# Designs tried in a protein design run: peptides against a protein of PDB entry 4ASU. Part 339

Target 1, 270 residues: chain A of PDB entry 4ASU
Amino acid sequence: ATLKDITRRLKSIKNIQKITKSMKMVAAAKYARAERELKPARVYGVGSLALYEKADIKTPEDKKKHLIIGVSSDRGLCGAIHSSVAKQMKSEAANLAAAGKEVKIIGVGDKIRSILHRTHSDQFLVTFKEVGRRPPTFGDASVIALELLNSGYEFDEGSIIFNRFRSVISYKTEEKPIFSLDTISSAESMSIYDDIDADVLRNYQEYSLANIIYYSLKESTTSEQSARMTAMDNASKNASEMIDKLTLTFNRTRQAVITKELIEIISGAA
Target 2, 83 residues: chain B of PDB entry 4ASU
Amino acid sequence: FTFASPTQVFFNSANVRQVDVPTQTGAFGILAAHVPTLQVLRPGLVVVHAEDGTTSKYFVSSGSVTVNADSSVQLLAEEAVTL

## One batch from the design tools (peptide; made by RFdiffusion4, then SolubleMPNN)

Design b2_p30_6_s2 (from b2_p30_6, 18 letters changed)
Fold by OpenDDE base, seed 4:
Structure b2_p30_6_s2 (fold): chain B 270 residues (1-270), chain C 83 residues (1-83), chain A 30 residues (1-30)
Amino acid sequence: as target 1 above (270 residues)
Amino acid sequence: as target 2 above (83 residues)
Amino acid sequence: AAEEERERAIREALERTARRYDARVVLAKE
């Protein structure tokens, strides 16, 4: 490689490093905010899921329609965040299909669609885009919930798949159940909840869905920003190492050129 | 008893004497060993009566309330403010 | 400013809820 080539490559990598460092800082700021906002969101979301855990709602085996909601974002450069969710979605879809269930998919975030489009395009109902630029709000979750309920797909049971935040260095892809109004209303375990009006139950279910989606978005966002911060840090370190190597190569090459020129001068071959 | 909004937690697995909740079908008081029920919140006042006799008031928007068989209660409001 | 914005958001949410459920929002003015 010529000195010019090495210099060009050095400049390129230095620019990349600058970008990755900048992105790390942005991700760090977003992570800090997301983590703060996750604390109440987790209490809120877990509270909403408490009914399903306590009531032990079972879907009859003869019910065949299943909805998978994958929660991620539109933005890349965050390690395995998107692929982890997509992998779990694929696994769940395959298991349900093997059990004779009909599976439809909703993607929250364009990256899920990008990964699954080739293999699961026919199963997608809708994909929500413009996810991840701003922190998710309850309004966003409500819109998603409403669109899901209005999609026309009368599912019996569903699964929401998202990355749960554990720590700055750890997340886990998890699945939480979603139940249709019909499944909840027909569940034997719900018999203990007396005098529930059908309209009340419907509204309750709408809130429950919005709550769970909101919770999943907050968990996902926190996990994503943390993962991006880590990914950008790693990229910056890798760039630094490459810069060091190329700098050494540059210095060696420069010395070799100088030596060659000196030899040519001394030998009279210039 | 858990009482939270998406952005704020007011009570997290706390023991309380009574919670008065505004529901779409009317206001009701949640006492110890209340029968299991599901309700939707209407905009109004939530009154939490602590075991020590203190009373806290909150204004809530929409949301849900769940009373479970194990006497756990989840009050989840879309928006809530302390009064 | 942040408190005012939060209060505004709450009022708007209350109004939306009130419209949805035909509920009369009585703000208890202390």
Scores: peptide ipSAE 0.018, ipTM 0.814, DockQ to the pose 0.031
Fold by OpenDDE base, seed 3:
Structure b2_p30_6_s2 (fold): chain B 270 residues (1-270), chain C 83 residues (1-83), chain A 30 residues (1-30)
Amino acid sequence: as target 1 above (270 residues)
Amino acid sequence: as target 2 above (83 residues)
Amino acid sequence: AAEEERERAIREALERTARRYDARVVLAKE
């Protein structure tokens, strides 16, 4: 490579490093906020799931319509965040299909669709885009919940798949159940709950769905920002290493060029 | 007893004597060993009676309340503020 | 070189992404 080529590459990599460092700082700020906002959101979301865990709601095997909601974002450069969710979605879809279930998919964030488009495009009901630019709100979750309920797909049960935040260096892809109004109303385990009006139960279910979606979004966001910080840090380090290598190459090449020029001068070939 | 909004936690697995909640069908008091039930909240006042006799008041918007067979209670309001 | 073109593409992609996150990007002028 010529000195010019090396210099051009050095410039390019230095620019990349500046970008990755900047993105790391942005991700750090977003992470700090997300982590703070996750604390109450987790209590809220786990509280909403308590009914389903305590009642041990089961869907009859003759019920075949299953919904998978994958939660991520539109934003890349965050390591395995999206692929982890997609992998779990694929596994769940395959297991359900093997059990004779009908599977439909909702993607929260365009990255889910991007990964699953080739193999699962016909199973998608809807993909929510414009996810990840701003922190998710309960209003956002409510919109998603409403859209799901109005989708026309009369699912019996479903799964919401998202990355649960563990620490700045760790997340875990998890699955939580969602149930249709009909499934909840017909569940034997719900018989212990005193005379519940149908309208009350409907409203309750709507809130429950919104609550769970909100919780999943908050977990996902926190996980994503932490993963992005790590990814950008790694990218910055890799760029630094490349810069060092190229700098060494530049120095060696420069010396070689000088030597060659000197030889040409001495030999009269210049 | 858990009482939370999406953005704030007021009680997390706490023991309380009584919680008065505003529901669409009317306000009712949740005591220890209350029968399991599901209700939706209407905008109104929540009153929490602690075991020590202290009382705290909150205004809540819409939401849900769950009383489970194990006497656990989840009060989940979309918005809530201390009064 | 194919590698240089790849680096360019990555830089451009990162720049676009950074803008969406309101990140300040300082690029050296060519």
Scores: peptide ipSAE 0.021, ipTM 0.797, DockQ to the pose 0.015
Fold by OpenDDE base, seed 2:
Structure b2_p30_6_s2 (fold): chain B 270 residues (1-270), chain C 83 residues (1-83), chain A 30 residues (1-30)
Amino acid sequence: as target 1 above (270 residues)
Amino acid sequence: as target 2 above (83 residues)
Amino acid sequence: AAEEERERAIREALERTARRYDARVVLAKE
């Protein structure tokens, strides 16, 4: 490679490193906020899921309609955040289809659609875009819940798939159940609960759905920001190593060129 | 007993004597070993009676309360403030 | 629309770059 080529490459990589460092800082700031906001959201979300866990709600096998909600965002550069969710969605959809279930998909974030559109386009009910620019609010979750409820798709059971935050360097893709009003109302395990007014139960379920969505969004956001921070850090380190290597190559090449020129001058061959 | 909003936790797996909640069907008190139930909150006052005899008051906008068979209680409010 | 398209193009370029530098995240082990 010529000195000019090496210089051009060095400049390019240095620019990339500046971008990745900047993105790391932005992700770090967003992560710090997301982690703080996740603490109460986790208590809240886990509290909302407590009924389903404790009641051990079983969906009858004759019930065929299953909803998969995949939670991620619109934004890339966060490692395997989107692909992990999509992979689990694919696996779940395949398993359910093999069991003779009808599967519909909701994507929270455009990246889910981008990954699954070719293979699962016919199964998508709706995709929510503009996710990940701002921290998710309970209002956002409520809008998603409302849209689902108004979609006209009468699912029996569903799965919400999202990345649960573990640490700054670790997340886990998890699945939580969602149930239709009919499934909850007909569940034998719910018989221990006192006579609940049908309207009360409906309202309760709608609220619970919003809660679970909110929780999943908060977990996803925190996981995403941490993953992005890590990804950008890795990219910055790799760029640094490459810069060092190219700088050494540049220096050696420059010395060789100078030496050659000096020899040519001294020998009169120039 | 867990009492939380999306943005704030008031109680997390705490032992309390009694919780008074405003529901759509009326206000009721949740005591130890209360029968399992589900209710939706209406705007109103939540009163938490601690085992030490202290009482805390909260205003809630909406939400839900769940009493499980294991005596665990989840009070989830969309908005809640300490009074 | 043009600004969004430009942002998309930049993101795609950065994603390609990030992949080139093995920007990976560690998944929690089950």
Scores: peptide ipSAE 0.015, ipTM 0.810, DockQ to the pose 0.018
Fold by OpenDDE base, seed 1:
Structure b2_p30_6_s2 (fold): chain B 270 residues (1-270), chain C 83 residues (1-83), chain A 30 residues (1-30)
Amino acid sequence: as target 1 above (270 residues)
Amino acid sequence: as target 2 above (83 residues)
Amino acid sequence: AAEEERERAIREALERTARRYDARVVLAKE
């Protein structure tokens, strides 16, 4: 490699390092905010799931329509955040298909579609884009819930798949159930809740759906920002090591060129 | 008793004496060991009566209240403010 | 000022909710 080539590579890697360092700082700031906002969101979301857990709502085996909602974002450079969700979605879809269920998919964030569109395009109902630029709001979750309810797809039960935040260095891909109004209303376990008006139950189900989506978005965002921060830190370190190696190579090459020139002068070949 | 909005937690698995909630069918009081019920909230006043005799008041927007068989209560509001 | 703005935002949210559910918002007038 010529001195010029090495210099060009050094410049390129130094630029990458600047970008990764900047992205690390941005991710760190977003992570701090996301973690703070996750605390109440988790209590709120877990509260919304409490009914379904305590009532032990079961879907009859004869019901075949299943919805999978995968939650991630549009933004890359965050390690395995998107691939982990996509892998679990694929696994769940395959298991459900093997059980004779009809599976439809909703992607929250463009990355889910990017990974799954080739293999699962026919199963996608809708993909929501522009996820991850701003912190998710309850309004965003409500829009997603409304779109699902208005899609005309009459699912019996579903699964929302997202990355649950554990710590700055750890997340886990998890699944939570979602249920249709018909499934909730027909559940024998709901009989203990007396005098529930059908309209009340509908409103509750719609609100609960928005709540669960909101919760999943908050968990996903926090996990993503932490993973991005780590990924950018690692990238910056790797760039630094490469810069050091190339600098040594540059110095050695420069010395070799000088030595060659000196030999040419001494030998009279110049 | 859990009372939360998407952005704020007011009570987290707390023991309370009574919670008054505004529902679409009217306001009612939830006592300890209340029968299981599920209601949606109308905009209005929530009053929490703590075991120590303290009373806290909140305005809430839309939401839900669930009383489970185990006497756990989940009060979820889209928006809520302390009065 | 921040509390007042928060109260205002909540009032607006209550009004929106009231419209959605055709519910009467009884704001306690001080």
Scores: peptide ipSAE 0.020, ipTM 0.817, DockQ to the pose 0.030; fails the geometry check

Design b2_p30_6_s4 (from b2_p30_6, 21 letters changed)
Fold by OpenDDE base, seed 2:
Structure b2_p30_6_s4 (fold): chain B 270 residues (1-270), chain C 83 residues (1-83), chain A 30 residues (1-30)
Amino acid sequence: as target 1 above (270 residues)
Amino acid sequence: as target 2 above (83 residues)
Amino acid sequence: EERERREKEIEEQLRAAAEKYNARVTLVKE
């Protein structure tokens, strides 16, 4: 490789390193905010799921319609964030299909669609885009919930799949249940709640759906930003190592060129 | 007793004497060992009566309230402010 | 314990970096 080639490569890698460092800083900022906002969101979301956990709602075997909501974002360069969700979605869809259930999919974030479109295009009801540029709000979750409820797909049970934040270096893909109004109203375990007006229960379910979506978005966002920060840090380190190697090569090559030129001058071979 | 909005936690698994909530079907008080119920909130006043006799007031916009068989209560408001 | 310590250090570094970049991200439904 000529000195010119090495120099060009060095410049390119240095530019990449600058980009990755900048992205790391942006991700760090977003992570810090997301983590702060996740604390109350987790209490809120876990609180919303308390009924389903305590009531142990079971879906009858004769009910066949299942909804899978995958939560991620539109943005890449965040490690295995999207692939983890997609993998679990695929696994769940396959298991449900094997059990004779009809499966429909909602993707929150364009990356879910991008990954699953080839294999699951016919199962997609809707994909929500423009996810990940701004912190998710309860309003966003409400819009998603409303669209789902108005989609015309009368699911019996559903699953929301998202990355739960554990720490800055760890997340776990998790699944939480979603139940239809009919499933909740018909559940034997809900008999202790029988004095509930049908309209009240409907409204309650709408809130519940919005709540869990909001919670999942907050967990996903925090996980994504932390993963991106880690990914960008790793990329920056890799770039640094490459720069060091190329710099050494450059110096050696430069010395060789100088030596050759000196020899040519001394030998009179010019 | 858990009382939270998406952005703020007011109570997290706390023991309280009574919680008054504004529901679409009417305001009611949640006492110890209240029967399990699900309700949706209307805009209005939430009053939390602590065991020590202190009373806290909150305005909520909307949301849900759950009273479980184990006497746990989840009050989840879309928006809530301390009064 | 060492893992927790490293996580805290990273968190602190991230927090410091975050304070410099207060960028708001928006979710849009299609």
Scores: peptide ipSAE 0.025, ipTM 0.799, DockQ to the pose 0.040; fails the geometry check
Fold by OpenDDE base, seed 1:
Structure b2_p30_6_s4 (fold): chain B 270 residues (1-270), chain C 83 residues (1-83), chain A 30 residues (1-30)
Amino acid sequence: as target 1 above (270 residues)
Amino acid sequence: as target 2 above (83 residues)
Amino acid sequence: EERERREKEIEEQLRAAAEKYNARVTLVKE
C-alpha cells in the first residue's frame, strides 16, 4: 500500500475509534441508570408473576393458540442481545408447531423484526419500534399490553422472551408465561380465590400483563446497555491495535521510500 | 407482604399484621390467613399495620392486590407515595 | 479499495447508530 493509502486508512480507523469510545461512555451511563431502575422493577414484576406460580395456572392441552412476545430494541452494536432472543423465539415457535399449536409473534424492537420477519412473516401480528432510545416506562408497557389484548388474536397462552440481567458481563435469555383471560378464568386452581368478579378479573389481567411486559423491558434494557458497553470497549481496543500496526507499517514504508530515493540518487538510476 | 410500584419498593416479603386497601368493590382489611382473593385498586389510602405496632400510610393510584392461599400478599400499585 | 469502502460503510453505520442512540423517541406501532 502507498503512504497515502495507509494514511487514509489510519484516519478512518481513528474516526471509528472515536465513535466507539463515545458510544461506550453513553452505554455506561445508561447502564448505570438501568441497573438502578431494575431493582424495584424486578420486585414489581416478580410480584406480578407470583399468582401464576402459586396458582399453578395451566393451559388445557386441547387449546392450540400460542403467542410469543420477543423483547429487545431497535439498537444494534450490543453483541448477541438480539440474536439470543430471536434464537429462542425460533426454537419455541418450532417446538410449539411440532406440538400442533398455532403460533403468533409480537416483536418489541425493530431488531426482532429484522431477524425473523423473512422466515416468520405470516406469524407476526405487530412490531413495536422506537425502543431503546430512552428507558422504558410503565406507560410504554401499558400501551403494548393494551395493543396485545386488542389485537383480535385470541391466544390461550403465551411466552414472553427477554434477556434477564445477571451481571455487567452476563445475561440469560429467559421465558415467562402469559395467559389469556379465558385461561385464567377457567383454571381449576383459581376456584380457591373468593368471589372474583369477571370485570375485576379482566382488569387484573390487564395490569398483570402490563407488569410483566414492564419487567421484561427493564431486564432487557439493562442487559443491552451492559452488552453494548462491552462491545464498544472491545471495538475500541481492536481499533487501537490496528492503529498501532498501521502506524508501524507507515513508518517502515516511509523509510523504505526514502532509502529507495537515496539509492537512486547515488547510483544515478532513473 | 410485598408492596411496590414500578419505581419504588415499600415492602419486600415482609411480615405485617394488617393491610387496609382501597379496591373497586370497597375497602377491606387483609389479616393473617385471609382467604385468597384478587382485587383491583382504586385511588385511595393504603394503611400498613406492622407487627411492631407502627402504622404507615400511602396513597395509591391504581393497580392490583393478590392474597394467595399461602397467606402471601402482593400489592402492586401503578403509582404510590408515602403520606 | 474494497477495505476502504468497508471501513467507510462501518463508520457511517456507527455514526447513524450513535445519533439514534442519543435520541429520545417514544414507542411506535408498526
Scores: peptide ipSAE 0.047, ipTM 0.824, DockQ to the pose 0.074; fails the geometry check
Fold by OpenDDE base, seed 3:
Structure b2_p30_6_s4 (fold): chain B 270 residues (1-270), chain C 83 residues (1-83), chain A 30 residues (1-30)
Amino acid sequence: as target 1 above (270 residues)
Amino acid sequence: as target 2 above (83 residues)
Amino acid sequence: EERERREKEIEEQLRAAAEKYNARVTLVKE
């Protein structure tokens, strides 16, 4: 490699390192905010899931329509965040299909669609794009919930799959159940609840769905920003190591060129 | 008793004496061992009566309330503010 | 050349990503 080639490569990698460092700082700021906003969101979301856990709502085996909601974002460079969700979605879809269930998929974030398009395109109902640029709001979750309920797909049971935040260095892909209005209303375990007006139950279910989606978005966002921060840090370190190696190569090559030129001058072969 | 909005937690698994909630079917008080029920909140006042006799008031915009068989209560408001 | 091309692609992707991070989110139903 010529000195010019090495210099060009050094410049390129230094530019990349500047970008990755900048992205790390941005991700760190977003992570700090996301983590702070996750605390109340977790209490809120877990509170919404309490009914389903305590009532032990079961879907009858004869019911066949299942909805999978995968939650991630549109943005890359965050390690295994998207692939983890997609992997879990694939596994769940395969298991449900093997059990004779009909499976439809909703993707929150374009990356889910990008990963699953070739193998599961026919199962997608809708993909929500423009996820991850701003912190998710309850309004965003409400829009997703409304679209789901108005999609015309009369699912019996569903699963929402997202990355739960554990720490700055750890997340876990988790699944939470979602149920249709009919499944909730017909569940034997719900018999202990006093006579609930059908309109009340419908509204309750709408809130419940929005609440769970909101919670999943907050968990996903926090996990993603943390993972991106780590990924960008690693990229910056890798770039630094490469810069060091190339700098050594540059110095050696420069010395060799000088030596060669000196030899040519001294020998008169120039 | 858990009372939270998407952005703020007011009570997290707390023991309270009574909670008065505004629902679409009417306002009702949640006491110990209240029958399990699901309700939707209407805009209005939530009043929490603590065991020590302290009363706190909140305004809620909308949301849901769940009373479970184990006497746990989840009050989840879309928006809530302390009065 | 392939490595330089990859680096340029990564740089462009990173720049595009950085620019997109500053853009308003519009939910597009596909």
Scores: peptide ipSAE 0.020, ipTM 0.809, DockQ to the pose 0.084; fails the geometry check
Fold by OpenDDE base, seed 4:
Structure b2_p30_6_s4 (fold): chain B 270 residues (1-270), chain C 83 residues (1-83), chain A 30 residues (1-30)
Amino acid sequence: as target 1 above (270 residues)
Amino acid sequence: as target 2 above (83 residues)
Amino acid sequence: EERERREKEIEEQLRAAAEKYNARVTLVKE
């Protein structure tokens, strides 16, 4: 490589490093906010899931329609965040199909669709885009919940798949159940609850769905920002190492060129 | 007893004496060993009576309340403010 | 040359990603 080539490469890598450092800082800021906002969101979301855990709602075997909601974002450069969710979705879809269930998919974030488009395009009901640039709100979750309920797909049971935040260096892809109004209404385990008006139960279910979606979005966002921060940090470090190596190479090459030129001058071969 | 909004937690697995909630079908009080029920909140006043005799008041917009067989209660409001 | 092309592509991708990352989020049904 010529000095010119090395210089050009150095410039390129330095530019990359500048971008990755900038993205790291942005991700760090978003992570800090997301982590703070996740604390109440967990209490809220876990509270909403409490009924389903305590009531032990079961779907009859004759009920075959299952909905999978995958939660991620549109934004890349965050390690295995998207692929982890997609992998879990694929696994769940395959297991359900093997059990004779009909499976439909909703993707939150364009990356889910991008990964699953070739193999699962026929199972997608809808994909939500423009996700991940700003923190999710309860309003966002409500919109998703509403669209799900209005999708026309009369599912019996569903699964929401998302990355649960564990720490700045760790997340876990998890699944939480969602149930249709009919499934909840017909569940034997619900008999312990007083007679609930059908309209009340419908509204309750709508809130429950929105709550769970909101929770999943908050977990996903925190996980994603943390993962991006880590990914950008790693990229910046890798770039730094490359810069150091290239700088050494540059210096060595420069000395070699100087030596060659000196020899040519001394020998008169120039 | 858990009482939270998406952005704020007021009670987390706390023991309380009574919670008064505004529901779409009317206001009711949740006491110890209340029968399991599901309700939807209407905009209104939530009153929490603590075991120590203190009373806290909150205004809520909408949401849900769940009373489980194990006496656990989840009050989940879309918006809530302390009064 | 191939390496330089790759580096430029990466730089462009990162720049594009950075620009998108700062955009306002609006949920849009596809």
Scores: peptide ipSAE 0.114, ipTM 0.870, DockQ to the pose 0.083; fails the geometry check

